# Peptides against a protein of PDB entry 6O8C, part 96

Target 1, 262 residues: chain A of PDB entry 6O8C
Amino acid sequence: VGLRYEKISLPKIHPRYDLDGDASMAKAVTGVVCYACRTASTLLLYQELMRKGVRWLVELVKDDYNETVHKKTEVVITLDFCIRNIEKTVKVYEKLMKVNLEAAELGEISDIHTKLLRLSSSQGTIESSLQDISSRLSPGGLLADTWAHQEGTHPRDRNVEKLQVLLNCITEIYYQFKKDKAERRLAYNEEQIHKFDKQKLYYHATKAMSHFSEECVRKYEAFKDKSEEWMRKMLHLRKQLLSLTNQCFDIEEEVSKYQDYT

## One batch from the design tools (peptide; made by RFdiffusion4, then SolubleMPNN)

Design b2_p17_8_s1 (from b2_p17_8, 6 letters changed)
Fold by OpenDDE base, seed 4:
Structure b2_p17_8_s1 (fold): chain B 262 residues (1-262), chain A 17 residues (1-17)
Amino acid sequence: as target 1 above (262 residues)
Amino acid sequence: TKEELEEQAKKALELLE
């Protein structure tokens, strides 16, 4: 039963016919494409793990943001309360103004009031910074993680599967070429089949390597570059949040010095 | 090695072009 060889519609390439060389070539091609499959799989896995990490980091930073906002709010309430109490005290002393000691005390309290107002003014800067951070973390913001879903390779692309199919075809030809080599000489018809299979192998190999390069490696590199950039920005953002938190603690500590006057 | 195989494969493919 003659192997129904489907005529490859590709232009006839007239490569050198060499059973030993062809078997060696096919072996090498098989090895490379096999490596490409494994590499593509590894790159895909890496990207998927990174995407999970990105999502995790976003949530972590959002939590940090919320904690900072909460702390800021607490400090604002405390500060405002202190300011209001000092203002009431100032009014009382202004009405009494009978004794020199009261005048001196009024001066001291007024100085405290001025200091508290300065601290209050810094809250506006903190608020502005928090708003900026919020805008950056918001959907469509500069630190949005939409790129993680868009960039790189995805399981839905089925790149590994596509490469595996090509590898299977190449492997089949390789095994046949091993058999052909063992025969040392082929009949005319088998020789022609061998030549056609060689062309087919070339086609599959070229397709596999092109796909690997363009759809796996290139996209992976783009993802990697984008992830590094984004990660740097996120880490910087986290440092900014920490700085803002520390500023809130500093303000709280300063306010605590004046609570005895409230 | 993988690198050697890649080089061999590239050379082989070039011969088929």
Scores: peptide ipSAE 0.026, ipTM 0.640, DockQ to the pose 0.038
Fold by OpenDDE base, seed 5:
Structure b2_p17_8_s1 (fold): chain B 262 residues (1-262), chain A 17 residues (1-17)
Amino acid sequence: as target 1 above (262 residues)
Amino acid sequence: TKEELEEQAKKALELLE
């Protein structure tokens, strides 16, 4: 689940002046920060794709909800109609009972009426469940997708661009260190510049890696965790909707058994 | 001085580790 990336760290800092070592170190640093830039870009892309997926799933679940509500409404209408018809029948038979006729049939019809009323009572539970689901999906609800816009990294943060700027500075110093290495020996002033550039290199590198870790990786991990949690809840909600739909079908089937008596 | 600069550079690099 999620993107896998390698843990990267800067090479050990050696304060000692060494043209060969410094060139090698600078190369390694360049590689690490370059990897950070690419990784940051990949992590951003992943999050953007996930946001698209989240929006898609929300719409899908809303459609499922609406279908369930529609089915529930249909069943309620059918059930109420059946109940009304049975009640009319009961009244007719009650009148006939005054002359000691149709006692057995009245009992059967009365039992059907009782069963239908029980089914009608279950509609209240379904309605309550649907209302709960609606509440959860509503703005500010527990399953709202506002987190997807808030959590993680965004293109507007310009993290990749910021890292790229630092990488460019690092790369320039690296190329200079390659040249310095080729010289084999530097004059005093050039040596001092080299030492200062080495400090700048590590400064830029540290800044880059700190930014990468704190503003890219950490936020990505938070987004990932939140998305996994939210996704699990959404899938569970879909199962609940399916269950409610099935309950509606079950009720409809039961009602159909009694329609012959109406 | 050269020595002071080298010491400062060394300290700076150590702080960046």
Scores: peptide ipSAE 0.021, ipTM 0.517, DockQ to the pose 0.082
Fold by OpenDDE base, seed 1:
Structure b2_p17_8_s1 (fold): chain B 262 residues (1-262), chain A 17 residues (1-17)
Amino acid sequence: as target 1 above (262 residues)
Amino acid sequence: TKEELEEQAKKALELLE
């Protein structure tokens, strides 16, 4: 679940002046920070895609909700119509209760009436469930998507660009260290520059990795966790809507059996 | 577009799995 990435760490930086070792170290650091840049970019892309997906899913579920409401309304109208017709029939038979056959027929119709009233009572439960779903989907509800805009990393944070700047600085030092290595021995002034550059490299690398961990990875993980939880809830809600729709169809089917009596 | 969002959502979900 979620984008997999490897935990990366900076190689050990030795304080000793060593042209060969420093070049190798600088190469390794460059690789690590390069990986961080790429990973940060990928994590950002994932989050942006997820935000779009969240918006899409919200609209989809809202459409499902509207369809369910529409179906429920249709069933209510049909059921009410059927109930009214049966009630009229009951009244007619009550006036004609002179023969045993009529009494038996009245009993049957009365039973149907009772069944329809029971079905009608179930509509209240469906309505309550729909209202609950509506409240959850509403702004400020439990399934609001405001978290998607707040959590995680954003393009406006310029994290990738910041890391890239640091990577560029590190890369420049690395190339210089390659040249220094090729010289085998540096003059005093060049040696001092090399030592200072090594310190700069360490500074840039540390800054890059700290930024990556704190501003990219940590925020991504938080976003991922929230997105997973939210997604599960949304999928469950969608299943609830489907269940309600099916209940409406079941009621409609049952009502259709009594249309001949109306 | 809705279709584009759907495709992006699918890609995002694939990354979650």
Scores: peptide ipSAE 0.026, ipTM 0.512, DockQ to the pose 0.010
Fold by OpenDDE base, seed 3:
Structure b2_p17_8_s1 (fold): chain B 262 residues (1-262), chain A 17 residues (1-17)
Amino acid sequence: as target 1 above (262 residues)
Amino acid sequence: TKEELEEQAKKALELLE
């Protein structure tokens, strides 16, 4: 279900001044934040692809709906035509009954007429179902795709870019710590700078991880959950449309059996 | 003083943990 990613955490930062330890720590932090940046990018891409998929599916379902409506309309026209013809036939046979020639045939035709009227009445249920589907697909309906534009992360949020800026700052400090390590001993001023940079590193890292968790992962999870729910509903809707289409075909087939009498 | 600054820095780092 959705994209899988590893839970990441920052390494423990020791307050002790240690050039070797600080370089190692900085390396680890750089790795973690780098992973966060890449993951954020992947999560964003996934959401953008899903949004495209949602739009595609909406159009597909609308097409299915239109086809079903068209088929229903066709069946209604055919059925009404058949009913009108059979009614004319009934009238003719009723006139013939006055001379007692076609009693058995009249009974059969009347039964057919009754069956056709029952089929006609069933069209109301199909119409009601189609109206329900239409309302659900409407812009303000329960299956509207407005959530896809609201939930999750978007390119305009610039989350990846923000993380990248922080990563750049962290990376710069890491490279400096590598140099510091190589020096083995720093002068007083450089040592103080190193200590301050260590604090800056921590602030950048924590800011990055907080941003990643709160603005990227959390919103992604919310988007994923909503998308799954919406998708299930849409698939169910398609099944309903298919069922309605099949009902129309069944009615059409039944009507065709009686066309020989008209 | 140098020592005070170092101590303050250490404390600041500890508070961030």
Scores: peptide ipSAE 0.017, ipTM 0.495, DockQ to the pose 0.083

Design b2_p17_8_s2 (from b2_p17_8, 8 letters changed)
Fold by OpenDDE base, seed 3:
Structure b2_p17_8_s2 (fold): chain B 262 residues (1-262), chain A 17 residues (1-17)
Amino acid sequence: as target 1 above (262 residues)
Amino acid sequence: MKEELEKKAKEAQELLA
């Protein structure tokens, strides 16, 4: 689902000189940009946590993979051993058949041999599946986590700090406008400064909101989308590994039924 | 079982020789 945030917009800025209105506007702008700063920080934190989670999940899946490979290897060894034993038994029965001894059992042993060979063939498909999974997890593979380092926002971007600088400038102007409001009337020079500061406030505010939208929100959304897609694929891969493991257990169980004939 | 079968096989081969 990701982190939810409220869409914010700057209040309407009236060009008319109005000490009361300008103070109120400046207060509102300060609030909006302050929210943007906090939101940007939260979005950054979320992404950093997700990156940690991604790394953790990669290691977990690698462990699952290794366990599956180990189990597959075990089954292959067991199966090969069983096949070799059955083949020896078949040879013995073939010799006995030449002298008309124990001929009725040869058919059963041969059938077991055939079944074991089929099981051995199924191991090839498991191996192929494991190789596919390995390739997907490898560097440059489809499930590589390189995107986590590329997408989204990073602490090195200094987005929060940049927004904070703008917020500081806006806040200073807001406090000045509060003072101006308290004066009720400004001298000509102070009025000109007030008007100039109002333009500065607008400039800083628009810069802050543009930066927030383009460098924080947009990149976050891209990261979020990519992370969700990647996560779904990783979960599916884990299910595949589990399925392969279960197939190995099933083969092992079936082989165990024939061990009495070896 | 295998060892017993091998023994029987050898015995049988000796009889056929």
Scores: peptide ipSAE 0.027, ipTM 0.555, DockQ to the pose 0.002
Fold by OpenDDE base, seed 2:
Structure b2_p17_8_s2 (fold): chain B 262 residues (1-262), chain A 17 residues (1-17)
Amino acid sequence: as target 1 above (262 residues)
Amino acid sequence: MKEELEKKAKEAQELLA
């Protein structure tokens, strides 16, 4: 999903000296850069919250993994126990067969034994899948969250503060232009200062918008894209874990049907 | 069940001996 923001652009700055127009322009520029500052702050906050969410999700998935491993282990123990017991039972029936007794029952027990062995073989596949998942979640794995700390913007970058400094400079010029407008006509020296300030305003505004675009928006979008991709993969992994868990339950249920023969 | 079967097997073997 990501945070939605409006595309902003600087108003046209006319080169002509016009006290009324310059004041209006400066006001508009101030508004645009102010919006950029607020947006940058919001984008930063969003990323920080997402980083927390990513860490939380990693821990959640690790817990899911551990639970699945635990369940798998439990099933393996139960299955192995059942297999051993059935094997002992088979041996007893084989002895009975030598005395021409219980032939039909031996066939049934042998079939159960075969089924249990098949279930045991499936455990190997589950184990392999769990190992794959573990490798993906491990540091350096495909689902590592290192990107969350590398991509995007960070408080240490001080992007918002840098924009705020530029906004302060712009705002100061805007207030001066309001005063200039109120004077209706400036002396020569004051007019020259006004013209220079207008150039400074342009410089600060351009710098602010460039910084906003390149250091805030672009990096945010990169972070967002990585986040979405990673999130999809993590959700898929959780589904895989759930599937493995269900397989373990299915095996356990099947084994429970044969416990009366142990 | 297993113990019972073992007992029956033993009894059967004794009868055949």
Scores: peptide ipSAE 0.026, ipTM 0.543, DockQ to the pose 0.002
Fold by OpenDDE base, seed 5:
Structure b2_p17_8_s2 (fold): chain B 262 residues (1-262), chain A 17 residues (1-17)
Amino acid sequence: as target 1 above (262 residues)
Amino acid sequence: MKEELEKKAKEAQELLA
């Protein structure tokens, strides 16, 4: 889902010298850049929270993987034990047949042996799937969480602080323009200073909005998109692990039916 | 929208504390 924010833009700055208009414009610019600062901070906090969530999910999925591997190992041991016992039984019955004793159960036992061998073959597929999942979760794998540390904005970037510096400069000019407005008319030199400050205001505002858009918003959107994609893939992987676990339980249940023959 | 952003920011800050 991500955080929703309003798209903000600077008001039109008129080149005309107008004390009332310039004060109003400066107020509006201050408001816009202030909103940008707060938004940048909010976006940063959201990303840090998401990074925490990513780390948590990675550990959760690793635990799920380990549980699946454990269950698979248990089933393999049980299955191999059953196969060995059935094979011993088959050999005994074969010996009995050689001495002309009736071995009516040999056919049934042989069929069970065949079924168990088929189940054993399926273990190879499960193992291959687990190996694939492990490779995807490994460092450098397709589901590695390295992107979470690379994408987006970080506290070390100091974007909020940089924007705050610009906001402070803008705010100072705004307060001066309020004073200028109260004077109604400025002396020639003061008027010239006002005009220069207006240019500075424009410069700072433009710089702030460019920084906000390019270094905060754009990077946040990229992070959000990557996080959503990665989360979807991780959830799918968890479903795959669950499926593999269920397959192990199914095999275990099937093997249990033949334990009386072992 | 602003209120929603502020709410989310507070929640995020609390979880990071």
Scores: peptide ipSAE 0.018, ipTM 0.462, DockQ to the pose 0.014
Fold by OpenDDE base, seed 4:
Structure b2_p17_8_s2 (fold): chain B 262 residues (1-262), chain A 17 residues (1-17)
Amino acid sequence: as target 1 above (262 residues)
Amino acid sequence: MKEELEKKAKEAQELLA
């Protein structure tokens, strides 16, 4: 799960003035920072897609919840209807017992009534579970998706753009170093400029890699970890909802056995 | 079933009256 990226590091920058070495170094630095830019962009895109997925999953789970609530309500209505009918039957048998008729059947009907009441009591547990799930899905609940908007990198951070600016500066120096290399020898002033540009290159490269590591990679990893944890919890929640739904079906099936007595 | 039971109950009550 998550995007794989290659760990990159800046090449060693030798302090010695060397036109060939400096051009090669600058090329390598350009490549590394270029990779960082592309990687940062890819990581950002991945996170944005994941955020969409998170929102989608939240809605899906809410739909599952509503469906379960609906099924529970249906079962409650059916069960209550059955209980009321059995209670009426019990009353009729009680009247018959006054004349010593059909006394044996009263025990069976009473047992059915007791079973139905037990099923009814289980509805309270299901309701409690649904309430718990609802609370977890509510704003500020344990399964709120607010983390998805807080963790990781965002387009508004402009990390890719910031890296691109640094890359542009580095690339410019690289091309100059390529020209310097072609000259084979520089005049004193140009040599001094080259040395200063080498320092600038180092500065920009270091800044780019620090920014990449701290503002892109680290935040991405945090987002990834949080996402995995949250996803696991959401999937577990869906399983709980499915379990509750199945319990409702089981109750409905059991109630159907007693419909002939209603 | 309920209607039959109610009928029997009524008949029984009439016999006891």
Scores: peptide ipSAE 0.025, ipTM 0.547, DockQ to the pose 0.002

Design b2_p17_8_s3 (from b2_p17_8, 5 letters changed)
Fold by OpenDDE base, seed 1:
Structure b2_p17_8_s3 (fold): chain B 262 residues (1-262), chain A 17 residues (1-17)
Amino acid sequence: as target 1 above (262 residues)
Amino acid sequence: TEEELEAAAKEALELLE
């Protein structure tokens, strides 16, 4: 789960003045920082897509919840109706027994009544489970998606743009170092500029990689971890909803066996 | 008695309605 990226590091920057070596080093640095920019962009995109996915999944699970609640309500109504009918039947047979009429069926009907009452009692546990699920899905609940807005990187952070600015500075120095290399030997003033630019390149590169590591990668990893945890919980909740739905169907099926008595 | 039986039956039927 999540995007895989390669761990990158800056090449060693040697203090020695070497036009060929400095050009090669600058090229390598440019490549590394370029990779960081692209990776930061990809990581940002992933997080934005995941945020959309999280919102979608929340809506889906809420729909599942509503469907389960609806089914539970239907079963409760049906069950209550059956119980009332059986109770009427029991009363009829009890009256017949008072006038010395043999009612062998009374025992069977009474057993059915007892079974239906047990089924009715189980509805309380289903209701409590649904309430728990509702509380978890509610704002501030354990499955709230607030973390998706707080964790990770966001477009407003302008991380990619900041890295791109640094990359542009580095690239400019790299192209100058290519020209310097082509000259094979620099005049004193140009040599001093070259040395100064090398220090600037190091500064920009270090700043870029620090920003990438601390503001992009670290925050992405935190987002990833939170998303995985949240996703597991949501999937488990969906399984619970399915289980509750199946229990409702089981009760409905059981009640249907007694329709001849209602 | 038959009358009591009939009365009980009638009452029982009313409960089923």
Scores: peptide ipSAE 0.005, ipTM 0.353, DockQ to the pose 0.002
Fold by OpenDDE base, seed 4:
Structure b2_p17_8_s3 (fold): chain B 262 residues (1-262), chain A 17 residues (1-17)
Amino acid sequence: as target 1 above (262 residues)
Amino acid sequence: TEEELEAAAKEALELLE
């Protein structure tokens, strides 16, 4: 679940002045920070895609909800009409029975009436469920998507760009160290510059990795966790809506069987 | 577009699997 990334760490930086070692170290550091940049970009992309997906899913579920509500309303109207008609019929047959006229169908009609009333009662449950779903989907509800806009990293944070700047600095030092290595020996002043650059490289690398870990990875993980939880809940809710819709269809179908009596 | 959103959603969901 989610993007997998490898945990990266900076190579050990030896304090000893060693042109060969320093060049190798710088190369490794460059690689690590480069990986961090790429990873940060990928993590950002993932989150942006998820945000789009969340918005899409919310709209989809809202549409499903509206359709369910519409269907429910239709069924309620039909059911109420049938109930009224059956009640009239029941009254007529009851009167006939009182005058000792043949009313063999009274029992059947009464049973139908009872069934319709039960169906009507079930509509109350459906309504309650729909209200619950509506509440959950409403702004501030349990399934609000506000988290998607707040959590994680955003393009506006410019994390990738910041890391890239640091990477550029590191890369420049690496190239210098490569040149230094080729010289085999440096003059005193150049040696001192090399040592300073090594410190700068360490500083930039550390800053990059800290930024990556704290501002990219951590926030991504938080976003991921929330997204997973939210997604599960949304999918479950959608299934609930489908169930309610099916219940409405079932009721409608059952009512249609009794239309011959109305 | 809606299609793009759908595609993005599908991709995102696949990543969550």
Scores: peptide ipSAE 0.026, ipTM 0.524, DockQ to the pose 0.009
Fold by OpenDDE base, seed 3:
Structure b2_p17_8_s3 (fold): chain B 262 residues (1-262), chain A 17 residues (1-17)
Amino acid sequence: as target 1 above (262 residues)
Amino acid sequence: TEEELEAAAKEALELLE
């Protein structure tokens, strides 16, 4: 799971002065650091897209929550109305019973009243569950998306730009080494410059790869892991909301069976 | 959503190769 990238490593740099070997090495180093730049850019893009997705999902789940709350409210109103009507009916039948009429029907209506009250009590559990979900989605809650802004790499870090600067320096040395190779033999001063440039190339390459590994790859992996964990929790929360919605529908269906008595 | 984003990222990576 996650964006797959190839593990890259710098080629071995030999200390021996060799114009052909140094040109080949510089070419390989340029390729590796170029790949690092591209990969860093891709990893950044992935994270930015994921951040947008996270924000979108949060809003979606909030909408689902609001719909569930609305449905719950509707059911509560309907149930309360039904209970009030049944209570009125019970009072009427109690009066009739005093004149020895409709005694059997009163028992049935009283049983319905008891069942409705039980359904009403179950609403408290649904309310508590909704409150829990609300608290988890609230700012500072367990499902807050603050991690998405903190974890990983960001455009403001300018990692790609920093790597690009190093790549430019390496590329410049590579092109010089191509020229040096074409000369076959360098004068003493030019040879010394070549040796110094080789050292510079090594330092730039090492700096680039360290930056790539520590600031790009490592932070990306942390972001990926955090996002996967968060996503699993959000999926579970959505399932909980669906369950609560279904419970509301079940209650509504049960209440509808008794509406003929109201 | 995660899979879709991953797929999009993979496509982006392929474009950069």
Scores: peptide ipSAE 0.018, ipTM 0.555, DockQ to the pose 0.013
Fold by OpenDDE base, seed 2:
Structure b2_p17_8_s3 (fold): chain B 262 residues (1-262), chain A 17 residues (1-17)
Amino acid sequence: as target 1 above (262 residues)
Amino acid sequence: TEEELEAAAKEALELLE
């Protein structure tokens, strides 16, 4: 879920010289561009926060991975120890069987050994899964966060500042148009200046809105889409890790049942 | 103020829609 913003557009600019209309138009334009500036700032802030969040999540998942690996290692050690002990027991009973002793118990122990070996085999699957996860989290992997640095808008782009400069120019013209309106009628020279300023205002406004749409909004949307996709993948990966952890616990529990034979 | 201008702009846009 990303930030919601309202789509804004410039008001219609009439070519007709009208002091009242021009002042009103200029006011509206100023407002629109002002909104664009604020929106751009908000979108930038959101992205920066998301980037921090992404980095945090990566570290969190790495920690989860390490914990899972640790647990897996613990289980492997325990399982291997148990297997070795059972194997020793099997050998003893095999010798005893040769002298017609404890033949019935040998079958039970052998079955336990077989079960333990199956559990050991499952560790290979867990290991392969962990390796896959590791590869995905590694630099250049499928879940690398390099996109977070590349996609979207950044403070270094200075989009907000650029828009602010344009807004300042527009605002100045607006204030002049307010004054012009108050005069009710302008002399020829002032009228020409007014007309020229109106063109400037249009130019600045168009430039601002174009910049806002193309450099701020578009890039933000791309960032948002990418972040959502990445986040879904990361959450899925975390679930996989949890599943693997649970499998390790299950194996450990199963092994504990046979510790009495060791 | 900037806020007033923004509000006015939004209102104007709503009227044009």
Scores: peptide ipSAE 0.022, ipTM 0.644, DockQ to the pose 0.027

